Peptides against a protein of PDB entry 4N78. Designs and how they scored, part 202

Target 1, 186 residues: chain A of PDB entry 4N78
Amino acid sequence: HFQVICRLLGYQGIAVVMEELLKVVKSLLQGTILQYVKTLMEVMPKICRLPRHEYGSPGILEFFHHQLKDIVEYAELKTVCFQNLREVGNAILFCLLIEQSLSLEEVCDLLHAAPFQNILPRVHVKEGERLDAKMKRLESKYAPLHLVPLIERLGTPQQIAIAREGDLLTKERLCCGLSMFEVILT
Target 2, 155 residues: chain B of PDB entry 4N78
Amino acid sequence: MAELQMLLEEEIPGGRRALFDSYTNLERVADYCENNYIQSADKQRALEETKAYTTQSLASVAYLINTLANNVLQMLDIQASQLRRMESSINHISQTVDIHKEKVARREIGILTTNKNTSRTHKIIAPANLERPVRYIRKPIDYTILDDIGHGVKW

## One batch from the design tools (peptide; made by RFdiffusion4, then SolubleMPNN)

Design b2_p22_2_s1 (from b2_p22_2, 10 letters changed)
Fold by OpenDDE base, seed 5:
Structure b2_p22_2_s1 (fold): chain B 186 residues (1-186), chain C 155 residues (1-155), chain A 22 residues (1-22)
Amino acid sequence: as target 1 above (186 residues)
Amino acid sequence: as target 2 above (155 residues)
Amino acid sequence: SMFGTEELLEGARELTEEVLDA
């Protein structure tokens, strides 16, 4: 699904969606969540001493439950605040999955374009074959497919310009050095 | 442009008219040949003359048809060439627009991106000697580095 | 026509009409 979304939206659509999600997350964090956090901070016990270990795990749990009773019983926290946190979490996950899907798509595009851009895969050399000889054969095999040189030789100046720009756009992808998710997390 | 106009306005209409006139002339020739054969004392000579006129007339018509057909074909070829040029121009514009749109889209998404900090934990030991700024040679991006990242579809 | 000239003329007419109508 995310791959389809990436294909449908493209870079522009993804950018718009990500921007809107960031706005939503910001709104949730600075609005409702912040307010609940402030309220929680106000109702938090000022002094919460660690109970003695002699009370055992159940006693310690009861102690903390008693200290946090007002927080636990705060119904709005469960219904509204946790829902908002879920929404934020979902937004973050969505962004992550979109970025991953986009990266995969970009990698696929790069791989598909590689033969046309004189980017040859590392050839596994079987025992006894010279790497150089295989590479030369591959280069020779794919030489006619090099799009930019071909167009430079046969095309009009306008076609050459378009081919060069297209080649550049194909080579410059987000997956090569850019992260959207890191921006979302800051 | 001038050639196409000449074909459309002069050569093809002229050829059509010539062909029509030729039809009329053939009828006259036929009438002449028939009358000549009837009136001639030498029927053999009259027949040979008729054959000669018939052959010449047919050759003339064939020539006119061929000329007209060639002119029409030439016209169509010129028009087809013009259409191809127009198509090429439209495609160029379309591609230019697409590239522009893509650039805009990439700028937009680029604003939402940061450089992947490859925390190379390698302590950049500042080389004591300020090596002269090695000219940034754009090494072709070796995309094979990405082969290890993700579930590579084993081909 | 004793010499088949009518058939030739008819053929020529047909060809002429085809070319003229084209």
Scores: peptide ipSAE 0.018, ipTM 0.636, DockQ to the pose 0.005
Fold by OpenDDE base, seed 3:
Structure b2_p22_2_s1 (fold): chain B 186 residues (1-186), chain C 155 residues (1-155), chain A 22 residues (1-22)
Amino acid sequence: as target 1 above (186 residues)
Amino acid sequence: as target 2 above (155 residues)
Amino acid sequence: SMFGTEELLEGARELTEEVLDA
């Protein structure tokens, strides 16, 4: 689904969606969540000592439940605050998955374009074959597919310019060194 | 442009008219030949004359058709060439616009990106109060207890 | 007709019409 979304929206659409999500997240964080956090901080027990380990895990849990009883019983926390946190979480996950999907699409594009851009695959040399000879054969095989040189020989100046720009746009991808998710986390 | 105009306005219409006129003339020639054969005392001579006129008429019509056909073909070739040039121009514009749109899109998404190599300098704000390291005995958290709670995102 | 002139004329007519309609 995310791959389809990436294909459908393209870079521009993804950017718009991400921006809107960021606005929503910001609004949730600075608004409702912040208010609840402040309230929770006020009602938080001032002194919460670690219970003795002798009480075991159940006893420790019961101790904390007792100390946090007022917080746990706060109905609005469960209904409103947790819902907002879920929304934020979903937004973050969405951004992550979109970025991952986009990266996959970009890698595929790069792979498909490689033969046309004089990017040769790493050749596995079988025992007894000279790497140089194999590389020369591959170069010879793909030489006619080199788009930019072909257009430079046969095309008009305008076509050459377009081909070069297209080549650059094809080579330059976000997956090569950029992350959207890191920006979202900051 | 001048050649195309000449073909469209003069040569092709002229050729069509000539061909139409030739049809009328052929009918007249046929009538003449028939009458001449009937009235002539020398039937063999009349026949030879008819053959000659027929051959000449057919040759003339063939020539007119050929000329007209060639002119039409030439016209079509010129028009096809013009269309190809227009198509090429439109394609170039379209490609230029697409490239521009793509560049804009790349800029827009680029604003939302950062370099992956940026060291997460997590400023671990060390809590000011170094509370004495209470020996936290890490009991192994049995994560199996959480297996029932998580709605896993189905990839 | 005695010399096939009608057939020739018909053929010529058809050819003419084809070219004129093209």
Scores: peptide ipSAE 0.016, ipTM 0.629, DockQ to the pose 0.005
Fold by OpenDDE base, seed 4:
Parts: structure tokens; sequence; C-alpha cells
Structure b2_p22_2_s1 (fold): chain B 186 residues (1-186), chain C 155 residues (1-155), chain A 22 residues (1-22)
């Protein structure tokens, strides 16, 4: 599904969606979540000493339950705050999955363009074959497919310019060095 | 452009008119030949004259048709060439627009991106001793290990 | 090849001869 979304939206559509999601996340964080955090800080016990381990796990749990009773009884925290946190979480996950899907699409595009851009796959050399000879053979095989040199030879100056720009755009992909998800986490 | 205009406005209409006039003339020639044959005392001579006129008339019509056809073909070739040029221009514009849109889109999404921290690939200091690729000795999969698991048909 | 006027004339002549011999 995310791959289809990436294909449908393209870079521009993804950018728009990501921007809007960031706005939503920001709004949730700075608004409702922040307010709840402030409220929680106010109701937090000022002095919460670690109970002695001698009370055992049940006793320690009861101690913390008692200390946090006001927080636990805060009904709005359970419903609204957790919902907002889920929304933020979903947004983050969405961004992650979109980035991953986009990266896959970009890699596919790079692979599809490779024969036309003189990008040869790493060839497995069987024992006894010379790597150089095999590479030369592959280069020769794909040489007629090199778009830019072909257009440079046969095309108009305008076509050459377009071909070069297209080639550059094809090579320059986000997956080569850029991350959206890191920006979202920041 | 001037050639196409000449073909469209002068040569082709003129050729059509000439062909129409030729049709009228053929009718007149036919009437003349018929009357001449009926009135002539020398039927053989009249027939020969009719043959001559018929041949000439047919040749004339054929010439007119050929000329008209060639002019039409030339017109079509010029138009086809113009269409190809227009198509090329449109394609160029389209490609330029697409490239521009793509650049804009990439800038927009680029704002939402940061450089991947290329974790300093620890220079995998290739251990000086390239461990000789352990010759993958294809150990034959001993399938006998599976003999005890299934109710295999004991032959 | 532009059918020369001569070839057309010859064809017309042949056609005329065929009609007359019939």
Amino acid sequence: as target 1 above (186 residues)
Amino acid sequence: as target 2 above (155 residues)
Amino acid sequence: SMFGTEELLEGARELTEEVLDA
C-alpha cells in the first residue's frame, strides 16, 4: 500500500503529506500533550523515594500505585492523552513506512535506468573468467543503450540539455544520502 | 509555408477546375466525334480522327489527374512535416515542464530531508589476512538425517 | 516515377486499339 501511495503521490505529493503530518504532530505535541504533561508534573509527588527492596515486588508496586494514585485516577489522561500519543505514533510510523517505500521505488528507478546510464551491475565472476574481460563485454553490450552519448551524437543542443538534466535527475535520488525520517524525529 | 499556401489556394483548386473543364471538353469531343462519324462520307477517316481525339483526351485527363494527385501528395507531405515539427516542439516543452516540476518537487521534499549520517563506516580495515574465502565445500546434504522423522514408506 | 506523358499516351493508344479490335 505504501509503495502505491509513493508512486501515486510522487515527490511533491509525499512532501505535502509529510509537511501536513509534521504540522499535526507539532500541534499535538505543543498543544494537548504538553498540557497533559504539565498537569502530570503538577500532580506528581514532589518526593518519590525509592522504596526499600525489602518490601518485595508487590509492596513496591503498591507503593508506586499509591504515589501515582492521582495520576492513575486522572481519567482524561487515559483517554485523550493516550489517543494523541497514538496519533503521533501513527504519524511517525507512516513517515517511516513512506520513506522506506520511497527508497525502494528510488532504488528500482535507479536499477531500471542503470543500463542507460552506463552503470553496470557487479558481475559475479566464475572461476577462470577474467573480470576485466567480462566487464568489457558488458560495457560493449550496453554501450548502444547509453542515452546521453546517443543524444549527444544525434540530437539537437536542446535535446542534449534535456537528456543531461534528465540523467542527472535520475541519478540524484533521496535514497542516496537523504533521510526524511530523521527530520521528523528532530 | 508559401509552398503549402500555393498548393492549397492555387494549384489544387486550379487542378480540380481543370479536371472539371476537361470533363466538359470530353463531352464536347465525344459529341463532335459522333456527329463527324455520322456525317462523314469517309467512315474510316472519321474513325481514325475519333481515335486520335480519344487518345489525346485520355492523355490529357491522365495528366491532369497525375498533376493533381502529385500536388495533393506534396501538400500532405508538407503538412506531415509541419505536424512532426509541432510534435517535436510540444515534446520539448513538455519535457522542459516535467523537468521543472520534478526539480520543484525535489526541492520541496528536500526541505524535509537531512543527510543520512553515514555512520563512518568503520574502515573495515580489511584484516590484512584476507581470510581465504573458506572454500565453500558443498558438504553434500546428508538427507539420511531426515530418515527417522517421517513415516516414509519403508521399502 | 512520374508517369511520363509519353507512357500515358502509349497506354491510351493501347487501350484505344483494344477497344477497336474488339
Scores: peptide ipSAE 0.017, ipTM 0.622, DockQ to the pose 0.005; fails the geometry check
Fold by OpenDDE base, seed 1:
Structure b2_p22_2_s1 (fold): chain B 186 residues (1-186), chain C 155 residues (1-155), chain A 22 residues (1-22)
Amino acid sequence: as target 1 above (186 residues)
Amino acid sequence: as target 2 above (155 residues)
Amino acid sequence: SMFGTEELLEGARELTEEVLDA
């Protein structure tokens, strides 16, 4: 599903969605969640001493339940605050999954473009084969597929310019060194 | 462009006019040949003359038709070439726009990105002072402390 | 023989008309 979303939205659509999600998350965190946290801090017992071990585990639990009764019984916490936290969590997860899916798509694009861009995979050298000879053979095999040199030889100046720009855009991907998710966590 | 214009404005209309004129001339030639055959004392000569005029007329018409057809074909080829050039131009513009849109999109999403901090795995500098593992001396749980809590009958 | 020339002229006429109508 996320892969399909990435394909449909493209970079621009993803950017818009991410920006809006960030706004929503910010609004939730700075608004309702912050208010509830402040309220919780106010009702939090100032002094919560460990009860004596002599009361046993049930007595200790009852003690803490009593001390936290106001917090536990705060109905709005469960209905509103936790819901907002779920929304924030879902937004974060969505961003993560979108970034991962986008990265996969970008890698696939890079792999598909590689033969046309003189990007050769690391060839596994079998025992007894010279790496250099194998690489040279591969280079020779794929040389006719190099798009930019081909267009530079046969194309118009305008076509050459477009080909170079297209080649650059194909090579430059977010997955090579950029993270959206790190920005979201920040 | 000049060639196409010449074909459209001069050659093709001119060819059509010539063909029409040829048609009217053929009728005149036919009438002449018929009258000549009827009036001539030498029917064989008149027949041979008619054959000659017929052959000439057919050759002329065939030439006019061929010329006109070739001009029309040439016109169509030029127009097809122009359409191909227009298509190429439109495609070029479209590609340029798409590239531009992609660049804009990448800038927009780029604002939402940060460089992947290859967090150099902070070598967990093992604190140099390995606090000697305090030998967890299992102090035997002296259960005698619990002796006073139970209903133990002091004997 | 006269019929042959008339047929040729008619054929030429037909071809001419066909091209003019195109």
Scores: peptide ipSAE 0.022, ipTM 0.637, DockQ to the pose 0.005

Design b2_p22_2_s2 (from b2_p22_2, 14 letters changed)
Fold by OpenDDE base, seed 3:
Formats: sequence, C-alpha cells, structure tokens
Structure b2_p22_2_s2 (fold): chain B 186 residues (1-186), chain C 155 residues (1-155), chain A 22 residues (1-22)
Amino acid sequence: as target 1 above (186 residues)
Amino acid sequence: as target 2 above (155 residues)
Amino acid sequence: EKFGTEALLKGAEELTREELDK
C-alpha cells in the first residue's frame, strides 16, 4: 500500500501529506498531550520509593497501584490522552513507512535508468577473467543505449537540454543522502 | 505554406474540375464513336478511329488522375509534416512543464529532509564479548541472476 | 459494342495505380 501511495502521490503529494501530518502531530503534542502531561506531573507522587522485594510481585504491584491510584483512575487519560498518543504514533509510523517505500521506488528508478546513463554494475569475474576486459565489453554492449550522448548527436538543442535535465533528475534521488524521518523526529 | 496553399486552393480543385470536364467530354466522344460506327459505310475505318479515340481518352484521363493523385499526396505529406512539427512542439512544452513540476516537487520535499548523518560515531557498543568480527564477506551480488527476469532487451 | 465511359475510367484508374506503385 505504501508503495502505491508513493507512486501515486509522487514527491509533491508526499511532501504535502508529510507537512499536514507534522501539523497534526504538533497540534496534538502541544495541545492535549502537553496538558495531560502537566496534569500528570502535578499528581505524580513526589516520593515513590521502591518497595522491599520481600513484598513479592503482588505486594509491589499493589504498592504502585496505591501510589498511582489517582492516575490510574483518571478516565480521561485512557480515552483522550492515550488516543492522541496513538495518533501520534501512527503518524510517525506512517512517515517511516512512506520514506522506506519511497526509497525503494527511487532505487528501482535508478536501477532502471542505469543502463541508459552509463552506470554499469561491477560484474562478477570468474577465475581467469580480466575484470577490465569484461567491463569494456559490457560498456561496449550498452553504449548504444546511452541516452544523453545519443540525443546530443541526433537531437535538437532543445532536446539536448531536456535530456540533460532529465538525466540529472534521474540521478539525483533522496535516497542517496536525505532522510525525511529524521526531520520528523526532531 | 505557399506550396500547401497552392495545392489546396488551385492545383487540387483545378485537377478535380479537369477530371469532371474530362468525364463529360469522354461521354461525348463515346457518343460520337458510336454514331460514327453506325453511320459509316467503312466499318473498319470507323473502328480504328474509335480505337484511337479510346486510347487517347484513356491516356488523358490517366494523366489527369495521376497528376491529381500526386498533388493530393504532396498535400498530405506537407500536412503530415506540419502536424509532426506541432506535435514536437507540444511535446517539448509538455516535457519542460513536467521537468519544472518535478523540480518544484523536489524542492518542497527537500525542505522536509535532512542529510543522513552517517555519523561514524554510532558507538558500536562493542558487545563485551568481541566475537571475532565475522568478516563480512561481501558476496558479490550476481546480477546475472536477474538477466532472465523482465521484459528487457534480450541481447 | 458500346464502349462505356465507366470502363474507360476504370482502366485509367488502374493505370494510375500501377504508376503510383512504381
């Protein structure tokens, strides 16, 4: 699904969605969540010591339950605050998955374009074969597919310009060094 | 432009008129030949004359049709060329717009990105037990495995 | 035999077609 979303929205659509999500997250964090956190901080026990291990797990649980009774009984925490936190979490996950999906699409695009851009993978050399010779052969094989040189030879100046720009746009991808998710986390 | 106009306004209409006139004339010639044959005492001579007129008429019509056909073909070629040029222009504009849109889109999304900190400093918390770095033997990805997969140009 | 103008025209068209195919 995320791959399809990436394909449909493109860079522009993804940017818009991400911006809107960031606004929503910001609103949730600075609004409702912040208010609840402040309230929780106020009602939090000032001194909460670890009970003795001798009380066992049930006794320890009861101790903390008693200490946090006011928080646990705060109904709005479950219904509102946790819901908002879930929404924030979902937004974060969405952003992560979009970025990952976009990266995959970009890599695919790069791979598809590679033969046309004189970007050749390093070939596996069997024992006894010279890497250089094999690479030269490969280069020669794909030479007719080099789009920009072909258009430079046969095309109009306008076509050449477009081809060069297209080539550049194809080579430059976000996955090569940029992260959206890191921005979202900051 | 001038050539196309001449073809459209003068040559082709003129050729069509000529063919129409020729058709009418041929009918007259046919009538003449028929009457001449019926009325002539020398049927052989009348027949030979009819053959001559027939040959001439066919040649004339053939010439007219050929000329008209060539003019129409020429007209179509010129028009086709014009359409191709227009198409090329439209495509160029379209591509330019697409490139521009792409650049804008990339700028917009770029604002939402930061450089991937290849921070070398991720403290690889060396697990206390230095398991001997299993030499990551980069198995070269054999891309030849994919050679048979896809609609690519089989060389 | 009535030499019809239609036959003459057909013949001319055929000749023209042959010339165009060359």
Scores: peptide ipSAE 0.012, ipTM 0.706, DockQ to the pose 0.006
Fold by OpenDDE base, seed 1:
Structure b2_p22_2_s2 (fold): chain B 186 residues (1-186), chain C 155 residues (1-155), chain A 22 residues (1-22)
Amino acid sequence: as target 1 above (186 residues)
Amino acid sequence: as target 2 above (155 residues)
Amino acid sequence: EKFGTEALLKGAEELTREELDK
């Protein structure tokens, strides 16, 4: 699903969606969540000492349940605050999955373009074969597919300009060094 | 451009007019040949003359048709070439616009990105003593180990 | 060959004109 979304929206659509999600997250964090956190801080016991280990796990649990009773019984916390936190969580996950999907699409595009851009994978050399000789053969095999040199030789100045720009745009991808998700976490 | 205009405005209309005029002339020639044959004392001579005119007329019409046809074909070829050039121009404009849109989109999304901190993965200094890879023996996951952890539902 | 057909047509036209004027 996320791959399809990435294909449909493209860079521009993804940017718009991400911006809107950031606005929503910001609104949730600075609005409702902040208010509930402030309220929770006010209701939080000022002194919460660890009970003695002698009470055992059930006794310790009961102790904390008693200390946090007002928080646990705060109905709006479950219905509103936790829901908002879930929405924030979903937004974060959405951003992560979109970035991952976009990265996959970009890698696929790079791989598909590679033969046309003189980007050749390092070939596995069997015992007894020279790497250089294999690479040279591979280069020779794909040389006719090099788009920019081909257009530079046969094309009009306008076609050459477009080909160069297209080549550059094809090579430059976000996955090569940029992260959207890190911005969201920040 | 000049050649196409000449074909459209002069050569093709001229060729059509020539064919029309030829039709009228052929009718006159036919009438002449008929009358000449009827009036001539030497029917054989009149017939030979008619044959000559017929051959000439056919050759003339064939030439006019061929010339006109070639001009029309040439016109169509020029027009086809013009259309191809226009298509190419439109495609170039379209590609330019697409490239521009892509650049704009990339700028927009770029604002939402930061450089990946290539955390220098600390070279995991391989411990000097390569502990022999303990053959991973797939031990079945004993899920009962978790039975005592937490207030889980004691079935 | 192009000169021949035009000349022939003109010749035919001239002959027809001469006969129509007799």
Scores: peptide ipSAE 0.018, ipTM 0.710, DockQ to the pose 0.004; fails the geometry check
Fold by OpenDDE base, seed 4:
Structure b2_p22_2_s2 (fold): chain B 186 residues (1-186), chain C 155 residues (1-155), chain A 22 residues (1-22)
Amino acid sequence: as target 1 above (186 residues)
Amino acid sequence: as target 2 above (155 residues)
Amino acid sequence: EKFGTEALLKGAEELTREELDK
């Protein structure tokens, strides 16, 4: 699904969606969540000493349960605050999955364009074969497919310019060095 | 442009008119030949004259048709060339626009991106023991594993 | 251009001959 979304929206659509999601997340964080956090901070016991380990896990749990009783009994925390946190979480996951899907699409595009851009994969060399010879053969094989040189030879100046620009755009992808998800986390 | 205009406005219409006139003239010639043959005491001479007129008329028509056809073909060739040029221009514009849109889109999404901190991935120390490429043993996909999954008709 | 007209003329002459020989 995310791959399809990426294909349909393209860079522009993804950007718009991501921006809107960021706005939503920001709104949730700065609004409702912040308010609840402030309230929780006010209700939080000012002095919460670590219980002695001798009380064991159950005793420690009871201690914290008692200390946090007012928080646990705060019904709105579960219904509203946790819901908003889920929404934020979902948004984060959405962004992550979109980025991953986009990266895959970009990689595919790069791979598809590679033969036309003189980007050749490393050929598996069997024992006794020279890598260089195989690579040269491969280069020679795909040389006629090199778009930019072909257009430079046969095309008009305008076509050459477009071809070069297109080539550059094809090579420059987000997956090569950019992350959206990191921005979302900041 | 001048050539195309001349073809469209002068040569082709002129050729069509000439053909039409030729039709009228042929009818007159035919009538003349018929009457001449009937009235002439020397039928052989009249026949030879008719043959001459017929040959001339056919030649004339053939010439007119050929000329007109060539002019039309020339017109079409010019138009085809113009269309090709227009197509090329449109394609160029389209590509330019697409590139521009792509650049804009990339800028927009770029604002939402940060540089991947390529943490110096510690040199993947190639494990000293290159695990022998496990020979990809094509295990036949056992599709029977899926036999219990779905509402398919057990044959 | 002249070649086509000559062929047509010859064809016309042949057709006229065939009709006269009938």
Scores: peptide ipSAE 0.013, ipTM 0.714, DockQ to the pose 0.005
Fold by OpenDDE base, seed 2:
Structure b2_p22_2_s2 (fold): chain B 186 residues (1-186), chain C 155 residues (1-155), chain A 22 residues (1-22)
Amino acid sequence: as target 1 above (186 residues)
Amino acid sequence: as target 2 above (155 residues)
Amino acid sequence: EKFGTEALLKGAEELTREELDK
């Protein structure tokens, strides 16, 4: 699903969705959640001492239930605060999954474009073969597929300009050095 | 542009008129040949003359048709070439617009990104001495060791 | 261009010959 969303929205659509999600998260955190946290801090026991082990597990549980009675009985905590926290959590997960899906798509695009951009993987060298010779042979084999040099040789000035720009856009992807999720976490 | 206009406005219509005129002339020639054959005392000569006129007439019509056909083909080729040029221009504009849109989109999403802290993964310097895989000897977990740690029930 | 006219001329000659032989 996330892969399909990434393909459908593209960079622009993803940017818009992410911006709106950030606004929502900010609103939830600075508004409702902050208010509930403040309230919870006010009602939280100032001194919560560990009960003696002699009370056993049931006694310890009852002790904490008693100490936290006001918090446990606060019905809005479960219905509103926890729901808002779930929404924030879902938003974070959504952003993470979108970034991962986008990264996968970008990597695939880069891999598909690589032969046309003179980006060749390091080939496995069998014992006795020189890596340099094998790489040179590979480069020569794929040289006719290099799009920009081909268009520079055969194309019009306008086509050359478009090809160069297209090549640059193909090479420059977010997955190469940028993270959206890190921005969301800050 | 001038060549296409000449073909459309002058050459092709002119060729069509010439064919029409040729049709009328052929009818006159046919009438002449028929009358000449009926009135002539020398039927063989009249027949030879008819053959000559027929051959000439067919040649003239063939020439007119060929000329007209070539002009039409030339017209179509010019039009096809113009369409191809227009298509190319439209494609270039479209590509330019798409590239621009992509750049804008990338700027927008770029605002929402930060540089990946490529933590220089410290080259895991393979320890020079590959510690021999210490054969994992499953020592039974002696849980009694934990009996003295924590608030566990000392039996 | 020359081939088409020659073929037509030959065809015309043949048609004329066929009509004369009737």
Scores: peptide ipSAE 0.014, ipTM 0.717, DockQ to the pose 0.005; fails the geometry check

